# Peptides against a protein of PDB entry 3WG5, part 161

Target 1, 218 residues: chain A of PDB entry 3WG5
Amino acid sequence: LAKNIVYVAQIKGQITSYTYDQFDRYITIAEQDNAEAIIIELDTPGGRADAMMNIVQRIQQSKIPVIIYVYPPGASAASAGTYIALGSHLIAMAPGTSIGACRPILGYSQNGSIIEAPPKITNYFIAYIKSLAQESGRNATIAEEFITKDLSLTPEEALKYGVIEVVARDINELLKKSNGMKTKIPVNGRYVTLNFTNVEVRYLAPSFKDKLISYITD
Target 2, 218 residues: chain A of PDB entry 3WG5 as posed
Amino acid sequence: LAKNIVYVAQIKGQITSYTYDQFDRYITIAEQDNAEAIIIELDTPGGRADAMMNIVQRIQQSKIPVIIYVYPPGASAASAGTYIALGSHLIAMAPGTSIGACRPILGYSQNGSIIEAPPAITNYFIAYIKSLAQESGRNATIAEEFITKDLSLTPEEALKYGVIEVVARDINELLKKSNGMKTKIPVNGRYVTLNFTNVEVRYLAPSFKDKLISYITD

## One batch from the design tools (peptide; made by RFdiffusion4, then SolubleMPNN)

Design b2_p19_3_s2 (from b2_p19_3, 10 letters changed)
Fold by OpenDDE base, seed 3:
Structure b2_p19_3_s2 (fold): chain B 218 residues (1-218), chain C 218 residues (1-218), chain A 19 residues (1-19)
Amino acid sequence: as target 1 above (218 residues)
Amino acid sequence: as target 1 above (218 residues)
Amino acid sequence: MVEYIEPISFISLDDALAL
């Protein structure tokens, strides 16, 4: 019996338009092969709001489940990374990772100080992040607090509060724990029950371009 | 006889991942309607290299001609905008606009000073921009100088040097002048002769999201 | 701390909104 394929790809660094390209490329490959799912190992300190929103949209338009996995230990889905996670079909975190800290900023002043976003922008992203949480059946109150309180959570806290679905040490444990779970958002209009029985894990390498951009943005 | 449709959309502000989304959305709409072309009225001071490279790729993958039109007067296709233009099927500029200034930077220091990119990165983008120019039959020497000399050109200079194809005051003049021109890069593997006889111009409005992002990044 | 080389920005006059 043909093994169901699960793709795994790493996305690391700032969320930028190139990160969108990586997401798009990875998801497209997985879609073309009718994969059971793609797992994105995400490690990001944040990045651009526009790139984030595009990535969320791309995930939501995916023909297959997209699992955001905050990995490895020491990684984070900070700021923009949290939005991406909340927009995905399933969130997993490894022990020793973090999620949250989602307050929008206009940038950094010349002295390195954060320039605050105007209230209108902050309120927009509060509404946006709450919407992502609500649509995915995740904790919208905590999602709001990721902005209003600069809250950052451990995997255990995030699981406890209903922000994420899985705490897993590695891909094998993730597949084991998430097997039989329903996606938190629909895939092609339907909630999918993940089937990770008899799966082949395939790793996607970054393109040369991806490597260069990561090097430039790292 | 069904009028051939030409779409026109405006993209203004910094080149970001959201700008990619705008390009993708606009081009997709035009592709779905089998438009003769889409004209993107571009006004940008630059932005992110990754977003730029993704936009270039999206343009190159378009099923229809994408015309970059630096418009209105006072607008620029600066930095990242130049790369996007050079990656497109046709470039037009309005009088009083500019193109060039393509030197990559790492960012701004706390005091507002530019942090120079390392030579390896600069050299990469020199090769990249030259490649875009060469592939499109445009002036690769000038393209290099957009980086090495921080060169910025007027529409008349850009036309003279073979960087762009059209100087036009408005959409009507652009359509008139570009009618019968071949695309500078292929569309679906073939160079297309633009046919702007008996065309209907349709303007695409920014989405609510587009408006918000432009407001945030302006 | 691997100083994330700030994404190569082509000189933009306005700071992009960062999340």
Scores: peptide ipSAE 0.042, ipTM 0.248, DockQ to the pose 0.228; fails the geometry check
Fold by OpenDDE base, seed 2:
Structure b2_p19_3_s2 (fold): chain B 218 residues (1-218), chain C 218 residues (1-218), chain A 19 residues (1-19)
Amino acid sequence: as target 1 above (218 residues)
Amino acid sequence: as target 1 above (218 residues)
Amino acid sequence: MVEYIEPISFISLDDALAL
């Protein structure tokens, strides 16, 4: 019996147009092989709103389930990462990771101070993040507070509040715990029940370009 | 009376060789103008150990006090950032920032899992971070736990434990609270008492190169 | 010998609309 394939790939660092390219590449590979799912091990402090929105859209357009896994311990799905997670088919976090702190800013002034986003932009992203939460059946109140209070949560809190679906120490535990779960958003118009019985885990490496950009950005 | 100059510059993102260039450029400008101090508004999730060590050395070689200010709210001096902070003449944090999580890793595997550093490397950085803490009269026990427990602290905790010197909401409060403090490490072989009476704050902008690299890395 | 410890990559937070 052809083993169901679960792809695993890492996306680390700032959310940019290059991060979009990584998501697109990884998801496309997994789609081409008709994978059961792809797990993106995410560690990001945030990044660009435009790139984030494009990534969310790419996830929502995926032909397969995209699982965001905040990993490894010490990692975060901060700011843009939280939006991406909330836009995904399933969110998992490793112990010692965090999620939240989603307040939009226009940037940093010449003096390094935050240039605050005008209320119109803040309100736009409040509506946007709440929509992601609501569409995925996750806690929209907490999603709003990620912005309005710059709230950050532990995995245990995020699970308790219904922001995420799984706390898992590693890929094996994630597969075990998420087996039989329904995706929180549809795949090709249908909610998919995840089947991680007799799966082959295939790891996708960063491309040379990904490594170079990551190296330049690191 | 010629106003004492305090420079303020921002360093955000990963700690790399380019970050070193930014530190070097900013500190050099402040040195050339015989500034009272330079405040580096730091927001970093970490980066390269080699770059970090070079930055620490550059700070320790500074002809003027280098104040690391973890800013803005939501920012972190994570991992490499903690080392840099501990190597500086004064550490301040804004409310809602964090410091710690200093465990060294060799990198990430093709599957996104952490490649653990061998004990020899971990022990090296334990010794290194403890040395930075001890040399600066900061809490070496907590510094060790930043590695051994991947501990992260709030500003209030960091202050309470004697890891940092100041909690400040903005540059004005930082200047006010740090006025009259002694540097935690020497400047040109002497501990300097900071004098922030009648100071002119000058903000240094990122160079075009800094912006481009930051944009490429962002 | 600076053993090229593969750059211990510490986590990076990036700027634009830094969410």
Scores: peptide ipSAE 0.032, ipTM 0.246, DockQ to the pose 0.147; fails the geometry check
Fold by OpenDDE base, seed 4:
Structure b2_p19_3_s2 (fold): chain B 218 residues (1-218), chain C 218 residues (1-218), chain A 19 residues (1-19)
Amino acid sequence: as target 1 above (218 residues)
Amino acid sequence: as target 1 above (218 residues)
Amino acid sequence: MVEYIEPISFISLDDALAL
């Protein structure tokens, strides 16, 4: 019986247009191969809101489940990463990771100080993040607080508060724990029950371009 | 006789994934309306390499000529902006603007110092920028020097050295001077001769989103 | 239609390749 394929790829660093390209490439590969899912090992301090929104859209348009896995320990789905996670079909976190801190900023001043976003922008992203949470059946109150309180959570807290679905130490545990779970948002209009029984895990490497850009952005 | 339409839009600030979205939106509008061209008034200190590359690709995939116009006086097509310009169908600059300074950097340290890109990255972008210049029939030596020497040029210098095609004070002068010029790269596989006789100039405003993002990035 | 908003940076620009 043909093993279901699960792809795993790493996306690390700032969320940018390049990150979008990475997501797009990885998801496309997984789609082409009719994978059971793709797991994106995400480690990001955040990044650009536009890129984030595009990534979210790309994930939501995926023909296969996209699992955001905040991994390895020490990683974060900070800021933009949180939005991406909330826009995904399943969120997992490794112990020792974090999620949150979603307050939009205009940037950093020359002195390194944060340039605050005006209320209009903040409110936009509050609405946006709440929408992501609501659509995915995740805690919209906490999602809002990721912005309004610049809240950051541990995996255990995030799980407890209904922000994420899985705490897992590694891919194997993730597969084990998420087996039989339904996606938190539809895949092609349908909630998919994940079947990770007898799966083949395939790791996708960054393209040379990905490596270069990651190297540039790292 | 139906006036040819020329769209004009402004893109200001850092080159980011949002900037890509702006380019995409503006070009798409112009494409949909079968415009003679779109002029992008560009003022950028630079930005993200990935976004830049995507923008270049989007421009090169345009169904209509995309003119990068470094405008107004005091504006720059710095760093990423230079690449974008070199990837476009025509480059114009207003007096008092600048182009160049294309050396890739990994970022800024907390102390504000530039984190240098490793040679591999620098060399990649040297090859990339030279390719853009060569493909557009522009000065590839200078393009390389934009990186290797962090060269920055005035419009007059850029014109003299064959980096750009037009120096113009305003849109009207740009239209006048570029009338009858061929695009420096193909549009849908063909070099287009610009016809700016009796054109209607339509200004595209930033979307609310664009304004918000620009507001955030400004 | 998710209106694309200008890039709000959530992250320190320190790690992005800037051109």
Scores: peptide ipSAE 0.034, ipTM 0.278, DockQ to the pose 0.225; fails the geometry check
Fold by OpenDDE base, seed 1:
Structure b2_p19_3_s2 (fold): chain B 218 residues (1-218), chain C 218 residues (1-218), chain A 19 residues (1-19)
Amino acid sequence: as target 1 above (218 residues)
Amino acid sequence: as target 1 above (218 residues)
Amino acid sequence: MVEYIEPISFISLDDALAL
């Protein structure tokens, strides 16, 4: 029987290989304890595509529901963060957060100008983001527009358009609102109904390494 | 007599030398027409420090009030955008937008990791952002924390802490709320009281070049 | 995995953040 434990962890900053390590560590801990779910409070401006894809894969391989919670107010699931959210079992956003702006770039020139991604890359990620949306039963048109229109949405808009599942001010409200919801993607091949009745909330702190890396990357 | 005209223009994307050109063009048009003010709808994830400083200078040299409006919902005045806002005559934010995250970096490594700015650079921008806040009568402590804590704020928080002046859902509400407010910095050496009674709103479109560059940089 | 010669980044709010 799953322990009525919900883990909460924070991932903040750029999406890198170190962010992958954080996701992996947090999810692994929650898996080991047979948690009902893990909520990852996400605040990211974006990052590396490869790391993002690895994170999405790690989430999809999770033995427990992984909830991406764009939190706190002022946070964003920008760019790579949107992909991660779309690849997760449930997306929540706090009021005053944002999601979107997913256009791929090759990087930044020395002058800070964006190096444009060739159409081939853009088209790849259009297909990829649409696939994530479709697989999760979320709005694939909006997902595409996160790239093609560089669209960014409020929580209310994202909810309205069927991009996310929950708007919540805090963890308690998130648990309350998401109780009884089905995961938007399978967990171990099954769609799970979340049970957050009388759950213990456990907060995971970043490791020293995580803190150092986030400090360095922030 | 200033024409009861308010210009509205949009600046979206990274802050670059091209963004400077956009600011310069928009402000120049509004100056030429003796507009009551120009509202710049800003949505930026940040950008180049040099371009930012030039933009701030251009705003401060404006012959008319320049209002930075973080808009639409989902937009941010992140990093360089915060500096620009703090250097402007009035800051407005739409619900669902954010401001902050001003820590300077040297750039990104090939692996997408942040190249840290040396303490000298960080300290320079701490001093700079504090100066902008102080000169505009805004919260210098929070301005510093935008760097030292990588702080991001909602419009409500930013207003509460005295970072911004207006929360508005749209241009009409912005005009209504800001009517009778004094500019937070001088215009041509004088603090101006905004008069938005019976104003004509004129929207400026990006030039073809602006569109192309924003497209390339987005 | 489409090996992109250059690491594809998404517009990171922090990427262009020289500031």
Scores: peptide ipSAE 0.034, ipTM 0.276, DockQ to the pose 0.200; fails the geometry check

Design b2_p19_3_s3 (from b2_p19_3, 10 letters changed)
Fold by OpenDDE base, seed 5:
Structure b2_p19_3_s3 (fold): chain B 218 residues (1-218), chain C 218 residues (1-218), chain A 19 residues (1-19)
Amino acid sequence: as target 1 above (218 residues)
Amino acid sequence: as target 1 above (218 residues)
Amino acid sequence: MVIYIEPIDFISLEDAKAL
C-alpha cells in the first residue's frame, strides 16, 4: 500500500531514558503503519549521553526514515540533541533555532559550575560524533568542533557547512523541501528517496506516561 | 530446530547507555540463533534510571527468555539492577549476592553527599517498581520497600519473599533448578516453560566497543 | 559514571555513581 502517511511527534526537554521511550514509541507506531517517514520536532538543551546513544541506535534501527526537525523557533538541538540529529536520516531546522554545544561534562556542582570530563571521555565523544557525521555524510570537522570549541550554529550556518539538510519554517515547508531527498543513512540497508507528494500528516501525542515522566523530570 | 542453546553473557558495572547496548547486542545474538534462553550474569551497583527503563523495555521485547543471574558471589543487583531483574523473565542469585536499595537520587554533591530526589520522582519510581513486580508475579510490597526503606535482601530472603525464583551457585545449578520453570513475564505474548535438558552453553564476550566504553565509564 | 553532554539532567538510582 502506498506510503501516504507522515507522522509528526514532539520531543521536548532533557534527554533521558524517558526520551528514549518516547522515540521508541513514536517510531514503533510509524513503523507499524508503514509510514513514509516520521518527523520528530526536537527541542532539547541536552541530557544524558547514554540515553542519547540508545536513541541514536533506535533511530538507526528504524524501518522508516526518521527526520529530526529542530522546532519551533527558539528551540535547540543542543548537546545530546546534536548527536541525535547527526544519527538521523535527515536533519531540518527552523529559523531561530540552534545546533551544537556538544562537550561532555560529568555534571554540575552544587554551585551550578560544570564539572569537566576527563580527556579520555572527551576523546571518546569526539570520535563518536565524528563517526555519526561520517556515517551520515555530514561535516565531521564541524561535528568535532561542536565539542572542542563548544560551537553552536544557526540553521543557515549548519546548512552551509553541510551539517544539516533543510531549513524550513514549518512542517509543510519541510515536506516540500525534503521531497525527493535521499536519507543520509540507510533504512533497512538502503538509502531511501523521500516521497512527500500527496501525504497525510498525522500528529502523535505523548502518552499519559510520557506526560507524567516529562512532568517529573522538568 | 530444537532450541538446544543457552547463551551466557556478563554485564558488570554502572548502568548506562552502554549497558543498554550490551543488553541489546547480547539478546539480539541469542534471538538470531533462536536460543532457548540467554542468561545475563549481572553485577551492578546501579546507574541511570533512564538507561534502566530502556533495558527493561528491551528485555520485555525479547523473543527469547532473558534470565538475570546476580553473579558471582559478592555481586549485587543494586538500585537500577533490581529494576532490571524485576523486569526480566527469571531472576536467579548466587549465594553471597544482594538485591535492592532502589531509592532514586538526583546525584552526588561535590562532597560526595547524596542529593535527594523530590517526592514526585520517588513516588514515580515506587509506582514503576511495583508495576514491574506485579507484572512478573513478584512481591510488590518488598519492591516498594526497596525504595521506601532502602531495603537490600540476601538471595535466601529474596527467594523466601517471592522476589526471585532461583538461588544457584553456578550456571549448571541454575540450569538444573530453573528447568521446567515458567517465565514470570511473557515471551512473544506467552509464558514459556524453560527446557534446559541437554543444552549447549555458549559464552558471549564483550565487543571491542563494549570494552572501550566500560573502560571510559569506570 | 553518568556522562552528560551539556546541559545535564540527573536522575540516578542509588549506588549509581552519577558520573
Scores: peptide ipSAE 0.115, ipTM 0.414, DockQ to the pose 0.136; fails the geometry check
Fold by OpenDDE base, seed 1:
Structure b2_p19_3_s3 (fold): chain B 218 residues (1-218), chain C 218 residues (1-218), chain A 19 residues (1-19)
Amino acid sequence: as target 1 above (218 residues)
Amino acid sequence: as target 1 above (218 residues)
Amino acid sequence: MVIYIEPIDFISLEDAKAL
């Protein structure tokens, strides 16, 4: 019997290999407990593409629904964060958050200017992000524009354009609004109807390692 | 009597000489067991051209159908991966995956910028990729554009343009959809009709060597 | 925020001399 448990975890900062470890740990805990879902409160300016792709894969391999929640107000799912969100079973945003700005770059020059990615790389990620959007039934045109126009959206815009599924002020509102929704991608090959009736919310704390790495990379 | 066995193996990471060894091992096992087919779950950003060409040759010399499956969601058959796919008996993609971006390069400069290949090399690979597409009855124009425009496609686009044959969410759906399809290139000089009725799926694990090499090259 | 696309190890034709 599925435990009426919903996990909530926070992932903040740059997307790196350590961020992957956080996702993996959090999702694994929730899987082991056969949770109804895990909500990941995401606040990221972006990060590494390789880590991002691994995270997306890990989410899509999850045995339980993974909800990306851009939270709290002021947070963003920028760049890599947008890809992660688009790869998830449900996207929610709090008012005052943002999503988008997904243009790949090679890095920063010594003067802090962006080193532009060659068309090859840009086109790769255009296809990738469009694929994520299409798989999840989200707006692939906007997903492309996150790259080609470096577009960023508010929660209201993102909802309107079909990029996200929920605007919610807090976890309770998120649970309420998402109750009865189907996941935007399959869980174990099946679209899951979320059941958040009489759920216990369990917060996962960052490990010591998570804290340390976050501290070093911030 | 052909054993109703379908092998599934995973190849992930950069295409190298070690990747060739993986392909060779996996295909050999499947050949020895007279399998109906081998499905290779492919996730690669690309790699070495020489290794790629060897892999293509090995696939084309296979005694059984080799199905390249870009899987799981978030995976890609990028660059060398596209060539490999185009050289195979059937291409499938999961939703959320990509294919393309096949422009050859000489490498990366110290600053991380791409060192462009001379026209001679580019033209060689244009001819090569077109040949793979033509041999398999796939879209040679798009294949060329994978190089000339550094084009990348979603599964839906790739299917629409006749680059791939199947969009499938998982192995079961792949088997179902590809059942009764003919291989796009010959097996032992004959186009084979795939029979996936009542098949046993056997997963091949990476060898210790495969794991080690993947770890080192990642 | 810049997705540091570390090198998609594209087909490094470095050993094109063998062809």
Scores: peptide ipSAE 0.144, ipTM 0.411, DockQ to the pose 0.123; fails the geometry check
Fold by OpenDDE base, seed 2:
Structure b2_p19_3_s3 (fold): chain B 218 residues (1-218), chain C 218 residues (1-218), chain A 19 residues (1-19)
Amino acid sequence: as target 1 above (218 residues)
Amino acid sequence: as target 1 above (218 residues)
Amino acid sequence: MVIYIEPIDFISLEDAKAL
């Protein structure tokens, strides 16, 4: 019997419009092959709110389950990454990773100090992150505290508090542990039970364009 | 006689897709009113190359002159900002500002170290920045050194080397000094002589969306 | 921190100090 495919791709770094393009490309490839799921190995310190919202929307519009996997050890789904995770069909974390610290800011001043977001912006994102948590059946109180307290959690804490679904050391363990789990948000209007029996894992590499995400430094 | 309008808008912070939206919005407003020019007060440490290229293209497609003004004192047109400036119809700088430092990077590692761009990427941007300088009749040698030497210049140096056209303390001085100058690149296929006699200065404010460009920090 | 992984479309020209 033809093996179901699980795609694995990596997204590392800041969340930007380019990150959106990466998500879009990766998910599209997986959709075209009618994959059982795509796992995005995410390591991000955060990024732009607009790009983040677009990414969340793209995930929610996916025709296949999108699993966010905070990986490898030492990685984070910080700030914007937390929103993306909360917008996904399943969240997994590797030991030694973190999630949270979601306080919106307007940017950095010339001296490197944070320009605080006005209350109206902070409140907007509180409502937004809570909605993501609620829609996915995850802990909305903790989601709020990711902002109001700049809370960061270990995988074990995040699991304990019902923020994430899986703690796994690697892709193989993730597939084993998540096999039979239902997506936390619908896929094409239905909650899907993940089936990772007899799957082929296919790794997607960054495109040449993906490698060219060059930063011009100061 | 009806006063010619000069619009002034501010773009501050990282260059992203949102920054493109800001440029597009501001330039469109000025185009709709057939303004003599729009001045963008720019203060940026840099940002994304793709967004930068789109911004440059948007400027080059403008139906009116777009003047980049590195302002206020203490501001910079660093990295991506330099490219944008070099792609504009006129560059001005306030005393105490800087321009340059254009070396592309792939990003930052977890430890905060720069991930160097491979030579192919660096060479691409060398060619690109030189093209912008050459097309605008600005110093292409210095433009290259913005990358190869990570060179940063004061306004006085930039003026001296033929990178920029004006050093001005404020908008009024800028208008006075740039009055009668030709654009360094064409507007709708023609080089335009700026006419700032009897102009009305109109300041454009960020939209609510513009204020929502919130960064979710690490 | 905004990290870009994809090529030309994602090259960041940001001040390393501001990130």
Scores: peptide ipSAE 0.031, ipTM 0.314, DockQ to the pose 0.128; fails the geometry check
Fold by OpenDDE base, seed 3:
Structure b2_p19_3_s3 (fold): chain B 218 residues (1-218), chain C 218 residues (1-218), chain A 19 residues (1-19)
Amino acid sequence: as target 1 above (218 residues)
Amino acid sequence: as target 1 above (218 residues)
Amino acid sequence: MVIYIEPIDFISLEDAKAL
């Protein structure tokens, strides 16, 4: 029987393979305990596209709902973070956060200028981000514009445009507002109605390894 | 009963979270079939430290021996690739390959110059790489020098210094030479003597996703 | 070729291409 447990974990910094490991670890723990859901407090400026795609896949393979919560105020789900959010079962944002700016780049030149991605790569990620949006019933037009116009949105705008599902100040408000919502993508092939009545909130701390990597990559 | 099967897969390009996914997928397939081992043909100039550490951890958690084979000629296990190799159950190199050059950097400045890692970060990775070497019974002094002196070695030098275990021209020679060797780290808590008598070699191809990511990251 | 979805803040182990 699903325990009335919701896990909360923080993922902060650049999206890397270590970030994947963090997602995997956190989701695995929550799966093992048959949690009602896991909430990932996400704050990222972006990162690697490959890591991002792996994280999305891991989320989509989750046996439990994964909620991306852009938190705390001042945080962002920028660039790769937007893709991750769009690949999740539910997106929430705290006031004062942002989402978007998803244009792929190859990196920075020796002079600090952006090395633009070839059109083929840009087009690939346009198709990819649109697919994530469409599969989740979110705004695919805006998803495209996250790339083509380097668009960034406030929580209120993102909610209005149908990019995200919840604006919440804290975990308690998030649980309250998301209670009874259906996941935007399936869990084990079925859309799940979230049940956050009388749940225990359990926080997962970064492992020592997580702390070290976060320190090194930040 | 362990099947007389050895898997061979290729991992090429930068070490990223996608690379982690590739390692995970390949090892998982081999584990599921109770393969005698998996050989990863590795060619990498390096990549992300976090992804590297995750890959090392995944290898060390493997239920079967993971052999890193720096292949083909001209390939390298450079930078992050060296760490991965040192974290594996056996290292082989083809003639004309290289290993080493493991100094961490923060990236490249706008003018193309290297941004040096802070001493704390460098020291962390020195300790880490030495640990990998020591745990595997490999040369920890040389491992340190991969960072401090940006040392790179030929297969012959690496073998001589006790960094690697085998120099082999191809998979057949690798299997022949490594037959009867003990893994340099435990498999499920025990050192395993490799048995490559009458084995079937199975090649794993990159998934469509793997191909796409490799194309995008290369 | 590493594709970054903005911004790249990574510690790289000497892959000139990792950044």
Scores: peptide ipSAE 0.084, ipTM 0.395, DockQ to the pose 0.138; fails the geometry check

